# Designs tried in a protein design run: peptides against a protein of PDB entry 6O8C. Part 111

Target 1, 262 residues: chain A of PDB entry 6O8C
Amino acid sequence: VGLRYEKISLPKIHPRYDLDGDASMAKAVTGVVCYACRTASTLLLYQELMRKGVRWLVELVKDDYNETVHKKTEVVITLDFCIRNIEKTVKVYEKLMKVNLEAAELGEISDIHTKLLRLSSSQGTIESSLQDISSRLSPGGLLADTWAHQEGTHPRDRNVEKLQVLLNCITEIYYQFKKDKAERRLAYNEEQIHKFDKQKLYYHATKAMSHFSEECVRKYEAFKDKSEEWMRKMLHLRKQLLSLTNQCFDIEEEVSKYQDYT

## One batch from the design tools (peptide; made by RFdiffusion4, then SolubleMPNN)

Design b2_p19_3_s2 (from b2_p19_3, 5 letters changed)
Fold by OpenDDE base, seed 5:
Formats: sequence, C-alpha cells, structure tokens
Structure b2_p19_3_s2 (fold): chain B 262 residues (1-262), chain A 19 residues (1-19)
Amino acid sequence: as target 1 above (262 residues)
Amino acid sequence: SIEEEYEKYVKEMEKEEEE
C-alpha cells in the first residue's frame, strides 16, 4: 500500500485589492505549497526505499533460481546414473534369459526402466520452465527491474529543490503582505507594488502546484502502480520456483526408491 | 493539515534565522 497524501488545491485568489484578505490568502498559499514540498520529499523518499527493496528482491529471487538450478542439476545426474545402471542390468538379464531364467524379474526391471525414462522426460519440462524464468529475469526480460530506474521521481530531478525555491518566493511575498496589512493603508506606489506582488504570488503558486501535480504526484502514482504489478509478478515467479524445486525433490525421492535395484 | 504544515515551516524558518 502506497503512501496516502491529501489532494490539495490552492485557495481562491480574488483580484480585489484587500490588505487583510491578501495577507490571509498569502498565508494559506504558503501553507499549501509548504505541504506540497514536504509531500514531494516524502514521496521521493518512499520511491527510493522501494527501489532498494526491488533490488533486494531481485537478488533474493536470483538466489532462489540458482538453488533450483543446482537442485535440478543434481537430480539429472542422479537420474542419469540410475538409468545407466538399470540399462546395464537389463542387458545382463536379457543375456540370462537366453539361458531360460525367469522372465518375471526382467519384467520388473524393465518397468522400472520405463518409469525412469518418464521421469527423465519430465526433466525437460523443468528445464524449459527454468529457462523461461531466466529469460524473464534477464536484462530486457519481462521482470527486469529497469522500470524502477525509469519510472517515478528521482533525486536528480531536483523537484523538492525547485518547489522550495518557489516556496521561498511565496513566503517572502506573504511576509510583505503581513507588513502591508499592518500599515492599514498604502501609498499609491506601494499599492501598485502590492498588486504586482500578488500577481507574482499567483504565478509562483500555480507553477508550484502544477509542478507538484504533474512531475511529483503523477510520476509517483505511475511508479506505485508499476511497482505493485511487478511485485505481484515476482511473487508469482517465486512460487513457480518453489514448485519446480518441489518437483525436483519429488523426482529425487522416486529415484531413490529404485536405487536399491541398481 | 495544511495549517499544521505551514506552522512547522514557520518554526523551521524562525530557527534558521536565529542561527
């Protein structure tokens, strides 16, 4: 579950010259943009932590894969050895049958041989599955973690710093408006400056909120969605690996039953 | 809340100015 953030919007900025209203509005705008800065920072941190988690999980799954491959290889060697031994035994019994020895023992050994060959054929399916998993985990594969480096926001984007600059500008205007309010009445030139600063505040605020929404929130949400999808796929893959491992153990156990005959 | 975040910001700025 991703971080919850509140959808924030700028307060209505009235065009009317009102020293009290303008100071209050500027205060509210400062608060909103401040929240945006902090939220952007939090969202960035979350993504960075998730990227670390993704890297960790990839390594974990690779280890699981390698263990499964190792187990599979062990089973293949054991199975092949068992098959070769049974084949030798079959040949010996076939020679003995030419001398009228009991066919019943040969039948049993032949059945074992057939079963072992079936088990050997199943190894091909396991191998194919492992190859598929390997291809998916490989660079350019469907489960590659390249998306984690591409999606979302990054420290190099300097989104928080950009927002902070805008916040500083807005805060400066707010402090001026607080002073203007205290004066109760401004001279004509000061009034014109106030009006101009109000327009600047509007532009800075809208720029900040646009940047926050488009470059921070939107990208974060895309990253979040992609990460959730990827995580589900990785968990499924891990289950597949476990299943393959269990299949290898099952085959090994079955082969062990026949080793007494070799 | 937005107001709480603003207050935190102001406090931080005041601390920075005092340093």
Scores: peptide ipSAE 0.032, ipTM 0.599, DockQ to the pose 0.027
Fold by OpenDDE base, seed 4:
Structure b2_p19_3_s2 (fold): chain B 262 residues (1-262), chain A 19 residues (1-19)
Amino acid sequence: as target 1 above (262 residues)
Amino acid sequence: SIEEEYEKYVKEMEKEEEE
């Protein structure tokens, strides 16, 4: 899960004035920062896609929840109806029992009644579980997706754009260093400018790499970790919902066996 | 000096970051 990227570092920048070396160094720096820009863009895109996926999954699970609740409600209605009918039957047989009639049948009906009451109790447990799930999915709940909007990098951060600006500056210096190299020797003033540009290059490069590491990579990793954890929990919750649904079906099937007595 | 100009440049960049 997640994107793989290579950890990159800036090449060593030697303080010595060397037109050939400086051009080579500048080229390498340009490459590194270029990679950082591309990587930052890719990481951002990944996170945005993941956020969409998170939202989608939340809606899916909510739908599953609603379906489960609906099924549970249907079963409760059926079960309650069956219980009421059995209770009426029990009352009738109790009256008959007073005249010593239908004793065996009364026992059977009473047993069914007891079983139905147990099923009703189990529905209470299902209800409690559903309430728990609802609370977890609700705003502020343990499975809320608020983290997806808080963690990681966002387009509004403009990290890619910021890095691109720095890359542009670096690239410009690199091109100048290529020209300087071609000249083989610079006049004193040009040499001083070269040295100054080398310092600028260092500054821009360092800034770019720091920004990349601290604002892009670090935040991405945090987002990734949270997303993985959240995803596992969501998948587990979905399995729980499925289990509850199956329990409802099981209860419904059992109740259907007793409907002939109502 | 070039060094002084560089320092100014750095300071300007830092100010831009703070804004």
Scores: peptide ipSAE 0.019, ipTM 0.490, DockQ to the pose 0.043
Fold by OpenDDE base, seed 3:
Structure b2_p19_3_s2 (fold): chain B 262 residues (1-262), chain A 19 residues (1-19)
Amino acid sequence: as target 1 above (262 residues)
Amino acid sequence: SIEEEYEKYVKEMEKEEEE
């Protein structure tokens, strides 16, 4: 689901002094670290975009929630109104029943009243479900988006910049090794410098790759996993909201069947 | 030796990273 990247590794660095080999090795190292730098940037960008998406989705779901609450409230009002009207009608028919009139009609109206009361009771379940959803979306809830701000890599970490600095150092050594290769033979002092630079190259490269793996890739993977889990839960929650909305519509439709008696 | 100088270099780099 997330970004795919190639697994890269540093080339083998041989301790042997070889101007041709060292230049080739340095080129390869430069390429690998360059790829790491670019990849780190891409991974960071993905996470930043995902964070924006998460915030957007949270707002969307909150809107859905509010709409569902509104619909539920509407149904409650309608239902209560119908119940009150039916109760008034029942009282009238009870008076008529005292004179042995409208017995069959009274029974029918009483049955309707009972049905309406059952529908009213079902609203309690919807309310409980909405409260649960609200709790999950609230700060500190199970679906809070705090993870998006905590997990993964952030621009403030300066990971890309740190890698770039190391890449610059490596690149400088690579260019020097190209020059050294062109000389074919170095004086003793220059040879010692070359050997020293080779060690520096190794150090910078190792540091870069460790940083890439531990601070960029690992944290990205953690972010990705949490993101996927969170998204799944959010989608499920949206389905729940839709279900609750549909239940409200169903109740409203059923109530409408009895409106002629009110 | 070159190795000793390299070790010094590494230590200096590590210190700079800690700052």
Scores: peptide ipSAE 0.021, ipTM 0.492, DockQ to the pose 0.046; fails the geometry check
Fold by OpenDDE base, seed 2:
Structure b2_p19_3_s2 (fold): chain B 262 residues (1-262), chain A 19 residues (1-19)
Amino acid sequence: as target 1 above (262 residues)
Amino acid sequence: SIEEEYEKYVKEMEKEEEE
């Protein structure tokens, strides 16, 4: 779930010289750009936190993977041991069969042997699944977290600082326009300065909003989309690991039933 | 929230205008 933000736009800037209107407009522009600056900061913070979360989740899943591999290995050892013991028993009974002794017992042991071999074959499938998971988690794999470092906005981009500089310029002009409004009428030179400042305000504001939209919001949305997709895949992978672990436990339990025959 | 921060800013600006 990503951060919610409101779509903001600059107020209409009228070309007409109007001290009251210009002060009001400048106030509104200041507010909008301030919102953009704060929003950019929040979006950046969110992304940084998400990057930490991504790294944490990767480590968690790797731990789960290692535990599953460990459990699988234990089961394989136990299963192989049981198979070897049953095979020895089968050989003994086969020798006895030549003398027509204990044929019924041999049949039972042979059936157990067949069942154990089937269980052993299922371990191959588990191994293949684990290998697939390992490949997906590996550097360059489908579930690599490289995207988290590439996508979105970063502190090094200095987007918030750039917006803050523009906001400062805008705010300064706004305060001047408040003073101009209070004077009610300006001398010719002051009027010209006011008009020039209004143009500067326009340029700063448009630059700020363009930067916010193109460099902050757009990149954030891309990051958000990728993060959501990646998270879904990671959660699915974690469920797969759990399933594999459970399969190992099931096999172990079944093998335990035959240990009395070994 | 972003909305709350914006509202705070607006209130602060309004206060400054009243002073």
Scores: peptide ipSAE 0.022, ipTM 0.582, DockQ to the pose 0.031

Design b2_p19_3_s3 (from b2_p19_3, 10 letters changed)
Fold by OpenDDE base, seed 1:
Structure b2_p19_3_s3 (fold): chain B 262 residues (1-262), chain A 19 residues (1-19)
Amino acid sequence: as target 1 above (262 residues)
Amino acid sequence: KIEEEYEEYKKEMEEEEKK
């Protein structure tokens, strides 16, 4: 869910000399560009906050990964210990069988040994999955956050400041047009200045709108789309880690059932 | 820097108007 902003457009600028119309137009332009400045600032802030969130999530997922690795390691140690103990027991029973002891107990222990070996094989799959996740989180991986530094707008771009400069120029012209309107009629020289200022207003406004659209909105949308995609992937990865953790717990529980035979 | 860019833009506009 991204920031909602309204699509803005410049009012139509009529070439006709009209003091009332020009003042009204200038006021409208000022309003539009003012909105652009505010919006650009808001969009920038949002992106900065999202970048912080991205960094936070990366650290969170790394922590989850480390916890999963730790749990996996614990289970491997426990499982290996159990296997070694069962193997020792099997050897003892094999020796006893040579002395006419009941074969039923040896069969049970052998079955347990087989089950433990199967569990050990599943650990290899978990390890492979963890390695894949690690690779995805690594620099250059599919879930790297390098895009957050490249996509979108940044404070260093000074987009808000650039727009503000243009807004200031536009505002000055607007105030002049307001004065011109109050005069009702301008002398020839003043009329020429007014016409010239109107042209300047047009250029400033157009530049502001182009800058806003191309450097602020467009880049923001790209950032937003990329962030949403990345976030979805990260959340999925986190679920995968949880699944792996649960698998480790399941293995641990199963191993615990056989510890009574050691 | 922004002011400089703006001044450059003003100059460009003035040059275009002289054309």
Scores: peptide ipSAE 0.070, ipTM 0.679, DockQ to the pose 0.068; fails the geometry check
Fold by OpenDDE base, seed 5:
Structure b2_p19_3_s3 (fold): chain B 262 residues (1-262), chain A 19 residues (1-19)
Amino acid sequence: as target 1 above (262 residues)
Amino acid sequence: KIEEEYEEYKKEMEEEEKK
C-alpha cells in the first residue's frame, strides 16, 4: 500500500506589488514547503524501514531454501538406498525364477522397483526447481535485493537537509513580508528590496518543489513499485519452496511403504 | 526549466514596476 501523501502545489505568485497579498502568499509558500520537508523525511524513513524488511525477508527465504535442500538430500539418500536394496532382491528372485519359483513375488517386487525409479525421476525435477530458485536468489539473479540499495532516496542524498535550507530562506522572507505588511507603506528603497525578496522567494520555492517532486516523490514511487513487485515474487518463491518440501515429504512417505521389502 | 520560469517571472515583475 505504501504511504499516502497529498499532492501539493505552490500558490500562484503574482508579480504585482501587494504587501497584504505578498505576506499571505509567502505564508502559504512556507506552509507548502514545510509540508514537503516533512513528507520527504517520512518517505525516506519508510524506505529505510522497507530496506530492513527486504534484508530480513531475504535471509528468511534463504533459510527456507536451505531447509528444503536438506530435506531433498535426505530423501535422495533414502530413496537410493531403497532402490539398491530392491535391485538386490530382484536379482535373487530372478535366479529363483529360472527354476520357476516365486514368479508372483518377483512381479510385485519388480513393480515396486519401477515405482521407485519413477520417484527418483521426480527428485530430478525437484533438483532442477531448486537450482532455478538458487539462481534467482543468487547475486545478479532476478530476485536479488540489489535494487533496494539503488532505487529510491537515501540518507546520503541529503534531500531533507537541502529542502530545509530552502525552507529557512523562504521563512525568513515570509517574516520580512509580515513586517512589511505591518508598515502599510514602504519607502522606495524598501519597496525595491521587497520586490527583490519576492523574486528570491519564487526561486527558492520553485527549486524546493522541483527537488521534492523529482528527487523525493518520483524516486519514492519507483522504489515503492519495485518493492511491491519484488515482495510478490518473493512470497511466491516461498510458496514454491514449501511445495517442493511437501513433495519431498510425500516421496519419503511413499518410500517408507516399500522399506519392508528391503 | 526553473531558470527559464524565473527569468520570465522577473520580466513580469519589471513590467509591473513600469505601471
Scores: peptide ipSAE 0.145, ipTM 0.777, DockQ to the pose 0.925
Fold by OpenDDE base, seed 2:
Parts: structure tokens; sequence; C-alpha cells
Structure b2_p19_3_s3 (fold): chain B 262 residues (1-262), chain A 19 residues (1-19)
């Protein structure tokens, strides 16, 4: 799960003045930092897409929740109606027995009443479970998506742009080093400039790699880990909702068997 | 940390220039 990227490292930067070596080193550094820029951009894009996915999933689960609540409500109404009708029937038969009239069906009706009351108790458990799910999905709940807005890298951080600036500086020095190499020998002043530029190259390169590692990769990995954990919890919650829905259907089916007695 | 490494590198370059 997630984007795979290759670990990158800077080539060794030797302090020794060497036009050929410095040009080759600068080329390699340019390549590495270029890869870092592209990778940072890709990682950012991935996170943005995942954030959209998270929001979408939250809405989907909320819809599932609402459907389950509606089904539960329907079943409760049906069950309560059936219970009330059975209770009325029981009272009628009890009155008949008090006046010594035969009520052969009283036992069966009483058993149905007992079964319906058990089903009603089960509905209470479903209600409690739905309330728990609602609490978890609510703002500040355990499954809140606030983390998706906080974790990882964001376009506002301008990490890619910062890396690109450094890459531009590095690339400029590389092209100069390529020219220096072509000259084979530099005058004293040009040599001093070359040495100075090499120091700048070192600084830009190390800054780029540090920024890439600490601000791009590390934060991405944290985002990825958190997203995976959150996703597992959300999928589990969806399964719970499905289970509750099925329980409602089971109760409805059982109640339907007793409608002929009302 | 980067600044420290940079200063170290600068010192190394200066030493190489003395050779």
Amino acid sequence: as target 1 above (262 residues)
Amino acid sequence: KIEEEYEEYKKEMEEEEKK
C-alpha cells in the first residue's frame, strides 16, 4: 500500500579541486536532486488524492449509517405495533378465562408475546451500537478525519518549489562546471570561483536532501501509516453497520411470522 | 547541522588548498 520510491543519496563530494571530477559530481548531484523533486511532487499528489478518498469514504459511511438507522426505525415501529396487538389479544383471552370461558389459544399467544419482547430487547442493543458508531463518526470522534488535514505534506508547504529552487542553483553550477571542464585549465580567478561554487553546490545539495528526507519523505510515511490504520477502522465500521442491518432484517422476518395472530 | 557540515567541508577545502 502506498507509493514506492527509491532511497537516494548524494555522491561523495571531495574537497580536492578536480575539473573532471567536479563536473561528474555535479552531474550526479543534479540527477539526485532532480529525482527528489519529482518524488516529492508524486508523494504530494498521492496524499492529496488520498485526502479526497478519505472525505469520500466518510460520506459513504455516513450514508450507510443513515440507511441502517432508517431500517432500524422501521423495524421498531413494526415490532411495537405487533406487540401492542398481541397484548390486546392476551387481555381479551384473560378476561374470557376469568368468566370460565374456554381459551385454548391463550398459551400460544402468550408464547408469541414473550418472543416479541425478546426481539424488542435485541433492538435496544442495536440502538446502542448505532449510537456508538455515530459517536465515533462525529467531529472529535475516534474516526474523525481531522488527521488527514494535518498529517503529511501539503501544497501550502511549497516543498516541491523549495526543492526546485535548489535544483536550479545546482543545475547552474553543473553547467558552469561542464564549461570549466572543457577549458581543461582555469586561470587563478576562475579557479577560485569554481572552488567557491563547489562550496555552494555542497550547501544546496545537502539542504535539498535534508529537506527531502525530513519534510517530504518522513511526513509522507507518517501520513501513509495513519491512513492505513484509519482505513482499517473504517472498513471494520462498515462491516459493523452491515451486521446491524442484517440483524434488523432478521427481526423483521421473525415478526412477520406472527402478523397472522394479530 | 547542515551549517556545521558546511563549515567542516570548507575547512577541508582550505586544507587541500594548502597542499
Scores: peptide ipSAE 0.154, ipTM 0.781, DockQ to the pose 0.944
Fold by OpenDDE base, seed 3:
Structure b2_p19_3_s3 (fold): chain B 262 residues (1-262), chain A 19 residues (1-19)
Amino acid sequence: as target 1 above (262 residues)
Amino acid sequence: KIEEEYEEYKKEMEEEEKK
């Protein structure tokens, strides 16, 4: 779930010289750009928090992976040991069969051996799955978190600061326009300054809105989308690890049934 | 685009000043 923000737009800026209208317009512009600054800051903060979360999740999943690998290794050792013991037993019984001892016991042990070998073969599949997961988690893998450093906005971009500078310029003009309004009528030179400032206001405002839209909002949305996709994949991978772990436990349990023969 | 809009705005401002 991403941050919700209101869509903002600049008021229409009329070219007509109107002290009352210009003051009102400037006030509205100030409000809009102020909101843009705050929103940009919030979006940046969200992304920074998400980056921390991403790093945390990567480490968590790596830990899960290592635990699964450890469990798999344990099971392999146990299984191999059991197989070796059963093979020894089979050899003993084969020797005894030469002396007309009960074929039924040999058959049972042989069946156990066959079952254990099948279990051993399944470990190969688990291993291949773990290798795949490892490759995906590795640098350059499909689940690498390099995107988190590339996508979105960063403090180093200084987007908020840039917007703040523009806001300051706009605010200054707004306050001047309030004063101009209070004067009701300006001298020729002051009127020319007012008109010029209005042009500046337009420029700063449009620049701010463009910067906000292109450098803040758009990049944020791209980051958000990428993060959601990545997060879904990571959670799925975690479930896969859990499944593999459970498979190892199942194999271990089955092997334990034959421990009496070893 | 911003520059173009700005130039258009300036032009409109000049036209209004001539009235």
Scores: peptide ipSAE 0.151, ipTM 0.781, DockQ to the pose 0.949

Design b2_p19_3_s4 (from b2_p19_3, 8 letters changed)
Fold by OpenDDE base, seed 1:
Structure b2_p19_3_s4 (fold): chain B 262 residues (1-262), chain A 19 residues (1-19)
Amino acid sequence: as target 1 above (262 residues)
Amino acid sequence: SIEEEYEKFLKEMKEEEEK
């Protein structure tokens, strides 16, 4: 998962005054920084979409949790009701046993009672698991989504805009260098301007690449890695919830077998 | 286009790295 992009680097910028070389270099630099701008934009968009996805998934999992809790509660009520009814039946049979009635039926009912109590005990494990999940999903929990707001790049960082400004400056110099090349020879003053512009170009290019690498790519990679890890954990949690739900259904089914005895 | 120039540049860089 994640966007693939080409690793970019600036061409070598030679300090020597060379109208042809400088124009070519400037063209290449423009291309590289342009790619950086576009890539930064794409990376930002990806992260924003992922943040939306994270929020969506959190809500989805919360819904799953609530449904599981609801089902668990239903089963608890049913189970408790069944246990109470069986207990009443046991008491009746115990009284009848005093009058020389066959113990076979009492034994059967007692066995059912024992089984129901075991099921009730297993409910405690389900409850504990749900509590654990709730804790993990709670604010400050291990699966909190606070990282999604902190990690990576954000529109407020204005990275794309900053890079675009630098690109504009670079592009302007490139077009000037193209003109300079066409002139074949520059007067002294124009030559000096060209040299200064070359320095500016270098500065802007370096700044752009540094910004792209450090503020865009690196942060994106961190976000990507964290998001992937978090997503895997969340999906696993959903599976856990499903498992718990299934356990509740299993208990309910088992209880239903004994309802005829109540 | 600028993008084409980048691709060209990238290609040249790769070629240079392969030397």
Scores: peptide ipSAE 0.021, ipTM 0.570, DockQ to the pose 0.035
Fold by OpenDDE base, seed 3:
Structure b2_p19_3_s4 (fold): chain B 262 residues (1-262), chain A 19 residues (1-19)
Amino acid sequence: as target 1 above (262 residues)
Amino acid sequence: SIEEEYEKFLKEMKEEEEK
């Protein structure tokens, strides 16, 4: 689902002094760390885009929630109005019943009243569900997006820049090793410098790879996993809202059948 | 660990220099 990247590893670094081999090794290391820098940048970008998407989706779902609440409110008003009208009608027919008139009609109206009251009771379940959804979407709720700001890598971490610094150091050594190779033989002092630089190269490379793996890849994967879980829950929530909306429409439709009696 | 590998590498480098 997320970004795919190639698994990378450092080439084997031999301790033996070899100008040709060292130049080739340095080239390979430069390539690997360069790839790490690019990959880290891509992973960061993905996360930033995902964070924007998360914020957008939260707002969308909040809008859906508000629409559902609005529809629920509309149905409650309509239902209450119908109930009040039916109750008035019942009172009228009860008076008529005292003179033994309209007995059958009174029974029918009373049954309608009972049905409307049952529908009104069902609104309580919808309200409870909406309250639950509101709670889940609220700050500190189960569907809060705070994880998006906490998990993963962020521009402020400066991971790409840190890797770039290491890459620059490695690249510098690589170019020196190319020069050394061209010389074919180094004086004693230059040879010692070459050996020392090889140690530095190894240090920078391993530091870069460690940083890439632990601070970039690992955190990205954690972010990805949380994102997928959160997205699944949000989609389910949207389905729940749709279901509640449909229930409101169903109630409204049923109430409309009795409007002729009001 | 990477640090351990680095230390090992340094040791090997020193040994190669002594040859």
Scores: peptide ipSAE 0.022, ipTM 0.557, DockQ to the pose 0.796
Fold by OpenDDE base, seed 2:
Structure b2_p19_3_s4 (fold): chain B 262 residues (1-262), chain A 19 residues (1-19)
Amino acid sequence: as target 1 above (262 residues)
Amino acid sequence: SIEEEYEKFLKEMKEEEEK
């Protein structure tokens, strides 16, 4: 879930010299760019927090992976031990069969041996799955978190600061236009300055809006989309690990039933 | 482009000054 923000646009800037209209327009522009600055800051903060969350989740999943590997290893050792013991027993009974003794017991032990071998085969599948997961989590893998450092906006981009500079320029012009409005009429030179400042205001405002849209919002949306996709994949991976762990427990439980025969 | 729009705006301002 990403942050919600309102789509903003600049008010229409009329070329006509109008002290009242220009002051009102400048006020509106100041408000819009101020909102852009605050929004950019919020979007940046959100992304930084998400990056921390991504790193945390990676470590969590790695821990889950290691735990699953450990459990798998334990089960393999136990299973192999049981198989070896059953095989020894089978050999003993096979010798006895030559004398036609205890044929029924041999059949039972052989069946257990077959079942244990099947369980061992299933461990191979678990191993393959773990290897796949490891490859996906590895650097350069499909679930690598490198995108989190590349996508979106970063403090080093200085987007908020750039917008703030533009906002300061715009605000200064707005205050001047407010004063001009209060004068009701300007001398020729002051009028020319006002017109020139209006041009500057337009330039700063359009620059701010373009920067906000292209460098802040667009990049944020890209980051958000990638983060959501990555998060879904990571959560699925975690579920897979849990499933593998449960399979190991199931195998361990089944093996325990045959320990009395070893 | 923004630059084109700006130039257009400047042109319009000049035209308004000539009135």
Scores: peptide ipSAE 0.024, ipTM 0.570, DockQ to the pose 0.870
Fold by OpenDDE base, seed 4:
Structure b2_p19_3_s4 (fold): chain B 262 residues (1-262), chain A 19 residues (1-19)
Amino acid sequence: as target 1 above (262 residues)
Amino acid sequence: SIEEEYEKFLKEMKEEEEK
């Protein structure tokens, strides 16, 4: 799960003035920072897509929840109706028992009544489970998607743009170093400028790498970890909802068997 | 001079690294 990226590091920067070496180094640095820019962009896009996916999944699960609640409500109504009818029947038979009539039938009806009451109790458990699920999905709940907006990197952070600026500076120096290399020898002032630019390049590169590591990669990894955990929990919750739905169907089916006695 | 600018830059870099 998630995007794979290669761990990158800056090449060794030698303090020695060397036109050939410096050009090669600058090229390598440019390449590394280019990779960082591209990677940062890719990681950002991935996170944005994941955020969309998270929102989609939340809505899907909410729909599942609502359907389950609806089904549960229907079953409760049916069950309660059946219980009331059976209770009326029980009362009638109890009156008949006073004259010693139909004792066997009364026993059967009483047993049905007991079973229905047990089903009603189980329905209470389903209700409790649904309430728990609702609480978990509610704002501030354990399965809230607020983390998706908090964790990771965001377009507003402008990380890619910041890295691009640094890359531009580095690239400019690299091109100059290519020219310097072609000159084979620089005048004193140009040599000093070269050395100065080398330090600038180092500074920009270091800044880019630090930014990439701390503000892009680290935050991405945190986002990824949270997303994986959240996703597992959401999938489990969805399975729970399905289970509850099936339980409702089972209860409905069982109640239907007793409706003939009402 | 270029040298002075360079030294200034190095100083600034050092200060930034210390933050």
Scores: peptide ipSAE 0.022, ipTM 0.515, DockQ to the pose 0.058

